# Peptides against a protein of PDB entry 4ASU: the designs that were tried, part 255

Target 1, 270 residues: chain A of PDB entry 4ASU
Amino acid sequence: ATLKDITRRLKSIKNIQKITKSMKMVAAAKYARAERELKPARVYGVGSLALYEKADIKTPEDKKKHLIIGVSSDRGLCGAIHSSVAKQMKSEAANLAAAGKEVKIIGVGDKIRSILHRTHSDQFLVTFKEVGRRPPTFGDASVIALELLNSGYEFDEGSIIFNRFRSVISYKTEEKPIFSLDTISSAESMSIYDDIDADVLRNYQEYSLANIIYYSLKESTTSEQSARMTAMDNASKNASEMIDKLTLTFNRTRQAVITKELIEIISGAA
Target 2, 83 residues: chain B of PDB entry 4ASU
Amino acid sequence: FTFASPTQVFFNSANVRQVDVPTQTGAFGILAAHVPTLQVLRPGLVVVHAEDGTTSKYFVSSGSVTVNADSSVQLLAEEAVTL

## One batch from the design tools (peptide; made by RFdiffusion4, then SolubleMPNN)

Design b2_p25_1_s3 (from b2_p25_1, 10 letters changed)
Fold by OpenDDE base, seed 4:
Structure b2_p25_1_s3 (fold): chain B 270 residues (1-270), chain C 83 residues (1-83), chain A 25 residues (1-25)
Amino acid sequence: as target 1 above (270 residues)
Amino acid sequence: as target 2 above (83 residues)
Amino acid sequence: AAAAAAAAAVRAALEAVAAREAAAR
């Protein structure tokens, strides 16, 4: 490599390092907000899931339609965030298919589609785009919930798959159940709940779905911003190490060029 | 008793004496050992009666309330404000 | 589009960094 090539590469990596440092700071700010907003969202979302945990809702085996909702975003450069969700979705889809279930997939965020499109295109119902530019709101979750309910796919049971935030350095891909109105209304374990009007139960289930989606979006967002912050930090460190290596190479190459030029001058070969 | 909105928590696994909730089917009071039920909130006043005799008032928009067999209650409002 | 192109360029650059670090070990 010429001195010019090394210099060009150094300049390029230094510019990348500036970008990754800036992205780290932006991710850190978004993470700090997301973590604060996750606290109430977790209480809210876990509260919504409490029914399903306490009632132990079971889907009959004859019910074959299963919906997988993968929750992620449109935005890359966040380590394994998207691939972890997609891996869990693939595993779940394969297990359900092996159990003789029909599986349909919904992607929240375009990255899920980007990973699964080639292998699972026929199973995709819808993909929600424009996820992850702004913090998710309950309104965003309600729009997603409404679109799912209006999709015309009458699922019996579903799985919402998302990254649960643990800490700044840790997330876990988790699955939470979602149930159709028919599955809830027919569940024997629901018999302990007083006579619930069908309209009330429908509306309740709409809120439940929106609540769970909102919760999953908040967990996913917090996990994503944390993972992005870490990824950008690692990228910035790796860029630093490469700058140091290239700087050493530059210095050695410069000395070799000078030595060659001196030899050419002394030998009269210039 | 858990009472939260997407953005704020008012009660988290708290013990309360009574919670008055506005539902689509009517307002009702949730007391200790209330029968399990699911309800949908209408816009209105939530009144929380704490064990210490304090009464807190909240305005809620829409949402859900769940009373479970274990006497746990989840009041989940889309929007809620202290009054 | 510009943000996606910038992200792709950053990713490609980071992958190229990682590949070179793997080849240097």
Scores: peptide ipSAE 0.023, ipTM 0.845, DockQ to the pose 0.013
Fold by OpenDDE base, seed 2:
Order: structure tokens, then sequence, then C-alpha cells
Structure b2_p25_1_s3 (fold): chain B 270 residues (1-270), chain C 83 residues (1-83), chain A 25 residues (1-25)
């Protein structure tokens, strides 16, 4: 490589390092906000799931329609965040298909569609775009819940798949159940909840769906920003190491050029 | 007893004497060992009676309340403010 | 165009690192 080639590579990598450092700082600021907003959202979301955990709601085996909601975002450069959700969605869809269930998919964030479209296009009902530009709000979750309810797909049971935040260096892809109004109303274990009006149960279930979606979005956002911060830190370190290696190569090549020029002057071959 | 909104937690697994909630059918009091029920909230006052005899008042916009067989209560409001 | 090219270069660099980390396991 000529000194010019090494200099060009050094300039390029130094520019990449500046970009990755800037992206790290942006991700860190978004992470710090997301983590603060996740604390109450987790209590709220876990509270909404408490009924389903305590009532042990079972879907009858004759019921075949299953909905998978994958929760992620539109934004890349966050490590395995999107591929982890998509991997679990594929596994769940395959298991349900092997059990003779009909599977439909909702993607929250364009990255899920980008990964699954080629293999699961016919199973997609809808994909929500514009996810991850701003922190998710309860209003955003309510819009997703409303669109699901208005989709005309009468599912019996569903699975919401998202990345749960553990720490700045760790997330886990998790699955939580979602149930149709018909499945909840017909569940034998719900009989202990006496004197529930059908309109009350409908309104409760619609609100619960929005709550679970909101919770999943908050967990996903925190996990994503944390993973992006880590990915940009690693990229910045790798760029630093490459700059150091290329700087050493530049110095050695410069010395070799100077030595060659001196030999040419001394030999009179110039 | 858990009482939260999407943005704020008021009670998290707390022991309380009574919680008065505004539902679509009216206000009702949740006592210890209340029968399992599901209700939706209307705009109104939530009153939490602590075991020490203190009372806290909240205004809620909408939401749900769940009373489970294990006597656990989840009060989830879309918006809630302390009064 | 320059921002898209820089983002593509960052992606390629991150993918190359991920591939090395996957091959080292």
Amino acid sequence: as target 1 above (270 residues)
Amino acid sequence: as target 2 above (83 residues)
Amino acid sequence: AAAAAAAAAVRAALEAVAAREAAAR
C-alpha cells in the first residue's frame, strides 16, 4: 500500500470513529431516558399481565387461530435486537404450525418485516412503521391496539414477543400471552370473577391489550438503546485499534520510502 | 395493592385497608378479602385508606381495577394525579 | 448520499466484527 492509500484509509476510519462516538452519545442519552421511563412502565405492564398469570387462562385445543406480535423498531445498528425477536417469532410460528394452528403475524417496527417478509409474507397482517424515532407513548400503544382490534382477524390466542431489559449489557427476548375477548369470556378459570358485564370485559380487554403493547414497547426501546450504545462503543474501540495499526504501518512505510530515496540519491540512480 | 399509571407508580405491592374506586357503574370500596372482580374506571376520585388510618386521594382519567382470588389488587389508570 | 455511505461502511464494519466474534466462538 502506498503512503497515499494508508492516509486515505486512516482518514476514512477516523471519520467512522467520529460517527460511532457521536451515535454512542445519542444512544446513551436515549437509553438514560428510556430506563427512567421503563421503571413505572414495568410496574404498570406487569400489573396488566397479572390477571393472565393468576387466572391460568387456557385456550381450547380446537381453537386454531394464533396471532404473533413481534415488537422492535425501524432502526438498525443495535446488535442482535431485531434478529433475536425475529428468531423467536420464527420458532413460535414453526411450533404453532406443527401443532396445526393458523398463524398470523403483526410486526411493530419495519425491521421485523425486513427480516421475515421473504419467508412469512403471507402470514403478515400489518406492519407498524415509524417506530423508534421518538420514545413510545401510551397513545402509540393504543393506536396499535386499535388497529389490531379493527384488523378483522379473529384470533383465539396470541403471543407478544419483545426484548426485556435486564441491564445496560443484557436483554432477554421474552414472550407474553394475549387473549381474544371470546377466549377470556369462555375461560373456565374466569368463573371466579363473578358478575362481569360483557361491555366491562370488552373495555377491560381492550385497555389490557394497549397496556401490554405499551409495556413491550418500553422494554424494547430500553433494550435497543442500550444495545446500540454498546454496539457503538465496540465499533469505536475497533476503529481505534485499526487507526493504531494503520498508523504503525504508515510510519514503517514512510521510513522505507525515505530509506529508498536516500539509497537512490547515494547510488546516483535518480 | 398496586396502583400505577404508564408514567408513575403510586403503590407497589402495598398493604392497604381499603381502596375506593370510581367505576362505570358507580364508586365501590375494595376491602381486604374482596371477591374477585374486574372493573373499568371512569373519571373520578380514588381514595386509598392506609392501615395507619391515613387517606390519600387521587384523580384518575380512565383505566381498570382487578381484584384477584389471592386478594391482590391492580389499579391501573391511564392518567392519575395526587390531590 | 455521504451519510448513507458512512452508515453502510459502519454496518459493514459492525458485520465484519460480529462475524469475527461468531467465528471465535
Scores: peptide ipSAE 0.021, ipTM 0.850, DockQ to the pose 0.012
Fold by OpenDDE base, seed 1:
Structure b2_p25_1_s3 (fold): chain B 270 residues (1-270), chain C 83 residues (1-83), chain A 25 residues (1-25)
Amino acid sequence: as target 1 above (270 residues)
Amino acid sequence: as target 2 above (83 residues)
Amino acid sequence: AAAAAAAAAVRAALEAVAAREAAAR
């Protein structure tokens, strides 16, 4: 490599390091907001899941229709966030298919579709795009819930798969159950709840679904921004190490050129 | 007793004497030994009676209330404000 | 896996810089 080639490569990597540092700061600001907004959202979402945990709602074995909702975003450069969700969705879909269940998929965020389109295209009902540019709102979750309920797809049970936030350096891909209105209304464990009108139960289930989707979006967003911040930090460090190596190579190459020029002058071979 | 909106937590696993909630079927008073039930909220006033006799008032837009067999209560409002 | 993801992020940033340098010529 000539001194000119090394200099060009150094300039390029220094520019990359500036970009990755800037992206780290943007991700850090978005993470700090997402983490604050996750605290109440977690209490709210876990509160909505409490019924299903306490009522121990079981789907009959003869029920074959299973819905998988994968939650991520449209936004790249966040490490393994999307691939982790997609991997869990693939595993779940394979297990359910092996059990003789019909599996349909909803993707929240275009990245799920981008990973799964080739292998699972026929199982997709819908993909929600424009996810992850702005913080998710309860309105966004309500739109997703309403579109699912109005889709006319009759499922018996389902799974919502998302990245739960643990810390700035850790997330876990998790699954939470979702149930159809019919599955809830027919559950023997629901008999302990007094005088529930069918209209009340329907409206309650609509809120429950919106609440769980909202919770999953908040967990996913916080995990994603944290992972992006970490990925950009690692990229900035790797760029720094490469700059140091190339700077040493530049200095050695420069010394060799100077030595060669001195030998040519001394030898009269100019 | 847990009372939250998507953006704010008012009570988290607290002990309360009574909670009055605006439901679609009417105004409902939840006592410590209330039978399990599911209800949906209508726009209206929530009144929380603490064990110390303190009364707190809230306005809620919509949402759900769950009373479980273990006497735990989840009041989940889409929007809620302190009055 | 984390190292591979960081390497992919560096590659994508490299591609974005190369695209900007190509658009500035």
Scores: peptide ipSAE 0.023, ipTM 0.834, DockQ to the pose 0.014
Fold by OpenDDE base, seed 3:
Structure b2_p25_1_s3 (fold): chain B 270 residues (1-270), chain C 83 residues (1-83), chain A 25 residues (1-25)
Amino acid sequence: as target 1 above (270 residues)
Amino acid sequence: as target 2 above (83 residues)
Amino acid sequence: AAAAAAAAAVRAALEAVAAREAAAR
């Protein structure tokens, strides 16, 4: 490599390092916000899931229509965030297909579609784009819930797959159940709630779906920003090490050029 | 008793004496050991009677309330404000 | 455009580092 090539590469990596450092700071600010907003969202979302945990709702085995909602974002550079969700979605879809179930997929965030489009394109009902630029709101979750309910796909059971935030260094891909109105209405374990008007139950399920989606979006966002912060920190460190290596190579190459020029001068071969 | 909105938590696994909720069906009072029920909130006043005798008032826009067999209650409002 | 090009360069750099780390294992 010429001194010019090394210098060009050094300049490029130094620019990358500036970008990764800037992205780290932006991710850190977004993470700090997301973590604050996750605290109430977790209480709210876990509160909504409490019914399903307590009622132990079972879907009859003859029911074959299953929905998978994968929650992620449009934005890359966040480590294994998207691939983790997509891996679990693939595993779940394969297990359900092996059980003779019909599987449909909803992608929250374009990255899910980007990973799954080749193998599962026919199973996608919808993909929600513009996810992860702004913090998710309850309104965003309500739009997703309404679109699902209006999709005309009469699922019996579903699963929402998302990254649960554990700490700044840890997330876990988790699954939470989604049930159709019919599945809930027919569940024996719901018999203790039998005096519920059908319109009330419908409206309750609409809220429950929106609540679970909102919760999953908040967990996913916090996990993503944390993972992005870590990824950008690692990228900045790796860029630093590469700058150091290239600087040593530059210095050695410069010395070799000077030595060659001196030999040419001394030998009179110039 | 848990009372939260998407953005704020008012009660988290607290013990309360009574919660008055604005439901569409007209069942407003949730006492300790209330029968299991699911209700949808209408816009209105929530009144929480704490065990210490304090009464807190909230305005809610919409949402759900769940009373479980274990006497746990989840009041989940879309929007809620302290009054 | 500059942010997208920067993100692509960062991605390529990260992928190149990951490929080196994978080749060093």
Scores: peptide ipSAE 0.023, ipTM 0.845, DockQ to the pose 0.012

Design b2_p25_1_s4 (from b2_p25_1, 12 letters changed)
Fold by OpenDDE base, seed 5:
Structure b2_p25_1_s4 (fold): chain B 270 residues (1-270), chain C 83 residues (1-83), chain A 25 residues (1-25)
Amino acid sequence: as target 1 above (270 residues)
Amino acid sequence: as target 2 above (83 residues)
Amino acid sequence: AAAAAAEAAVRAALREVAAREAARR
């Protein structure tokens, strides 16, 4: 490689390092906000799931329609965030298919579709785009819930798959159940809940779905921003190491050129 | 007793004496041994009576309330403000 | 558009860096 080639490569990597450092700072700011907003959202979302845990709602084995909601975003450069969700979605879809269930998929964020399109295109009902540009709101979750309920797909049971935030360096892909109105209404374990009007139960289920989606979006966002911050830090370090290696190569090549020029001058071959 | 909005937590697994909740069918009081029920919130006043006799008032928008067989209560409002 | 292009360029460059590190192992 000529000195010119090494210099061009050094300039390119230095520019990449500037971008990755900038992206790290942006991710850090978004993470700090997301973590603050996750605290109440977790209490709210876990509170919504409490019914399903306490009622032990079971879907009969003869019921075959299963919905998988994968929660991520449109944005990349966040390590394994999207691939982790997609991997669990694939595993769940395969297990359900082996059990003779019909599986349909909803993608929250375009990255789920990008990963699963070739293998699961026919199972996708809808993909929500424009996820992750701004922090998710309860209104955004309500729109997703409404679109799901209006999709015309009559599922019996579902799974919402998302990355739960643990710490700045750790997330876990988790699954939470989603039940249809019919499954809840017909569940024997719901008989202990007296005087539930059908309209009340429908409205309650709409809130429950929106609540769970909102919770999943907040967990996903916090996990994503943390993972992006880590990924951009690692990229910045790798760029630094490459800059150092190329700088050494540049210095060695420069000395070799100078030595050659001196030999040419001394030999009179100039 | 858990009372939260998407953005704020008011009570998290707290012990309370009574919670008065506005529902579509009317307001009802939730006591420690209330029968399990599911209700939808209407816009109105929530009154929380703590064990120490402290009474707190909140205005809520829409949402849900769950009373479970284990006497746990989840009051989940879309919006809520302290009064 | 410019931010997406910059992100794509960064991804391509990071993939190239990772591929070169893997080829040196």
Scores: peptide ipSAE 0.032, ipTM 0.859, DockQ to the pose 0.012
Fold by OpenDDE base, seed 2:
Structure b2_p25_1_s4 (fold): chain B 270 residues (1-270), chain C 83 residues (1-83), chain A 25 residues (1-25)
Amino acid sequence: as target 1 above (270 residues)
Amino acid sequence: as target 2 above (83 residues)
Amino acid sequence: AAAAAAEAAVRAALREVAAREAARR
């Protein structure tokens, strides 16, 4: 490699390192906000799931329609965040298909579609785009919930798949159940609840779905920003090591060129 | 008893004496060992009576309330403010 | 659009860096 080639590579990697450091800082700021906003969102979302855990809602085996909601974002450079969700979605879809269920897929964030489009295009109902530029709000979750409920997409049960935040260095892809209004209203385990008006139950389910989506978005966002911060830190370190290696190579090559020029001068071959 | 909004937690697995909630079907008081029920909140006043005799008032916009067979209660408001 | 293009450029550059690092091992 010529000194010019090494210098060009050094300049390129130094520019990448500046970008990755900047992205790390932006991800760190977004992570710190997301983590703060996740605390109440987790209590709220777990509270919404408490019914399903306590009621032990069983979907009859004859019911075949299953909805998978994968939650991520449109934004890359966050390690395995999207691929982990997509992997779990694929696993779940395969298991359900093997059980003779009809599987429909919804992607929250364009990255899910980008990964699954070739293999699951026929199962994909909708993809919600423009996810992850701003912190998710309850309004955003409500829009997704309402669009789903009003879409005419029939399902009996479903699963929402998202990355739960554990720590700055750890997330876990998790699944939470979702149920249709008809499945909840017909569940034998719901008979212990006092006479629930059908309109009340419908409205309750709209809130429940919005709540779970909101929770999943908050977990996903926190996990994503944390993973992005880590990925950008690692990229910045790798760039630093490469800069150091190339700088040593540059210095060695420069000395070799100088030595060669001196030898050519001394030998009179120049 | 858990009472939260998407942005704030007011009670988390707390023991309370009574919670008065505004529902679409009417205001009702959730006492200890209340029958399991699901309700939707209407805009209105939530009153939490703690075991120590303290009373806290909240305004809620909308949401849900769940009373489970284990006497656990989840009050989940879209928006809530302390009064 | 500019942020997406910048992110794509960074992604391409990071892939190139990773590929060159893998080829040196």
Scores: peptide ipSAE 0.043, ipTM 0.866, DockQ to the pose 0.013
Fold by OpenDDE base, seed 3:
Structure b2_p25_1_s4 (fold): chain B 270 residues (1-270), chain C 83 residues (1-83), chain A 25 residues (1-25)
Amino acid sequence: as target 1 above (270 residues)
Amino acid sequence: as target 2 above (83 residues)
Amino acid sequence: AAAAAAEAAVRAALREVAAREAARR
């Protein structure tokens, strides 16, 4: 490599390092906000799931239609955030297909579609785009819930797959069940909830779906910003190490060039 | 008893004496060992009666309330404010 | 468009850095 090549590469890596450092700071600010907003959202979302955990709602085996909702975002540069969700979606889809279930997929965030398009394009119902530019709101979750319920796809049971935030260095891809109105209405375990009007139950289920989507978006966002901060930190460190190595190579190459030029001058070959 | 909005938690797994909720079918009081039920909130007043006799008032917009067989209650409002 | 192109360039560069790190482990 010439001195010019090394210098060009050094300049490029230094510019990348500036970008990664800036992105780290932006991700850190978004993470701090997301973590703060996740605290109430987790109480709210876990509270909404309490019915399904307590009622032990089972879908009859004759019911074959299963919906997988993968929650992520449109934005990359966040480590394994999207691939972890997509991996679990693939595993779940394969298990359900092996059990003779019909599987349809919804992607929240364009990255899910980008990963699964080649292998599962026929199973996709819809992909929600413009996810992750702004912090998710309950309004955003309500829009997704409403569009799902109005999609005309009659599912019996579903799975919402998202990254649950654990810490600044850890997330876990998790699954939570979702049920259709018909599955809830027909569940034997719901018989203890007597005198529920069908319209009340429908409206309740609409809130429940919006609540779980909102919760999943908040968990996903916090996990994503944390993972992005870590990824940008690692990229900045790796860029630093590469700068150091290239600087040493530059110094050695410069010395070799000077030595060669001196030999050419002394030999009269210049 | 859990009472939360998407942005604020008012009660988290607290013990309370009674919760008065505004539902679409009417306002009702949730006591200890209330029968399991699911209801949808209408805009109105929530009154929480703590075991210590403290009464707290909240205005809620919409949402859901769940009373489970284990006497756990989840009051989930889309918007809620302390009065 | 310029922000997307810049993000794509950063993605490519970060993938290259990550691939070189993975090859060193």
Scores: peptide ipSAE 0.028, ipTM 0.855, DockQ to the pose 0.013
Fold by OpenDDE base, seed 1:
Structure b2_p25_1_s4 (fold): chain B 270 residues (1-270), chain C 83 residues (1-83), chain A 25 residues (1-25)
Amino acid sequence: as target 1 above (270 residues)
Amino acid sequence: as target 2 above (83 residues)
Amino acid sequence: AAAAAAEAAVRAALREVAAREAARR
């Protein structure tokens, strides 16, 4: 490589490092907000799931319709965030199909569609786009819940798959159950909740679904911003190491050129 | 007793004497060891009676309340403010 | 090989960022 080629490559990588460092700072600011907003959202979402955990709602085996909701975003450059959700969705869809279940998919965020469209296009009911530009609101979750309930797809049971935030360096892809109104109303374990009006139960289920979706969006957003911050930090470090290696190569090449010129002068070779 | 909105937590696994909630079917007082029930909130006043006799008031918009067999209560409001 | 893969990933990432910034102009 000529000195000119090495210099051009050094300039390019230094510019890359500046951009990745800037993106790290932007991701860090968004992460700090997301983590603060996740604290109440987690209490709220876990509170909504408490009924289903305590009531141990079972879906009869003869029920065949299963809904998978994958929660992610439209935004890349966040490591394995999208691929982890998509991998678990694929695994779950395959297991359910092997059990003779009908599987339909909802994608929250365009990245789920981008990964699964070739292999699972026929299973998609809807994909929600424009996810991850702004922090998700309860209104956004309510819109998703309403669209699901109005889709005309009569599922018996479902699963919501999302990345749960653990720490700045750790997330885990998790699954939470979702149940249809009919499955909840027919569950033997719900018999202790006597004299529930059917309209009350319907409205309660609408809130429950919106609450779970909101919770999953907040967990996903926090996980995504932390993963993006880490990915940009790693990219900045890798760029630094490459700059150091190229700088050493530049110095060695420069010395070789100088030595060659000195030999030519001493030898009288014009 | 847990009382939260999407953006704020008011009570997290707290012990309380009584919670008065505005439900679609009417005003409902949740006492210790109340029978399990599910209700939907209407816009109105929530009153929390602590064991020490402290009373706290909140306005809620909509949401749900769950009373479980283990006497745990989840009050989940879409919007809530302290009064 | 790992350094080349990391460089390729960062270059792809930056092209995506630059394309998004250019589409906002």
Scores: peptide ipSAE 0.027, ipTM 0.854, DockQ to the pose 0.014

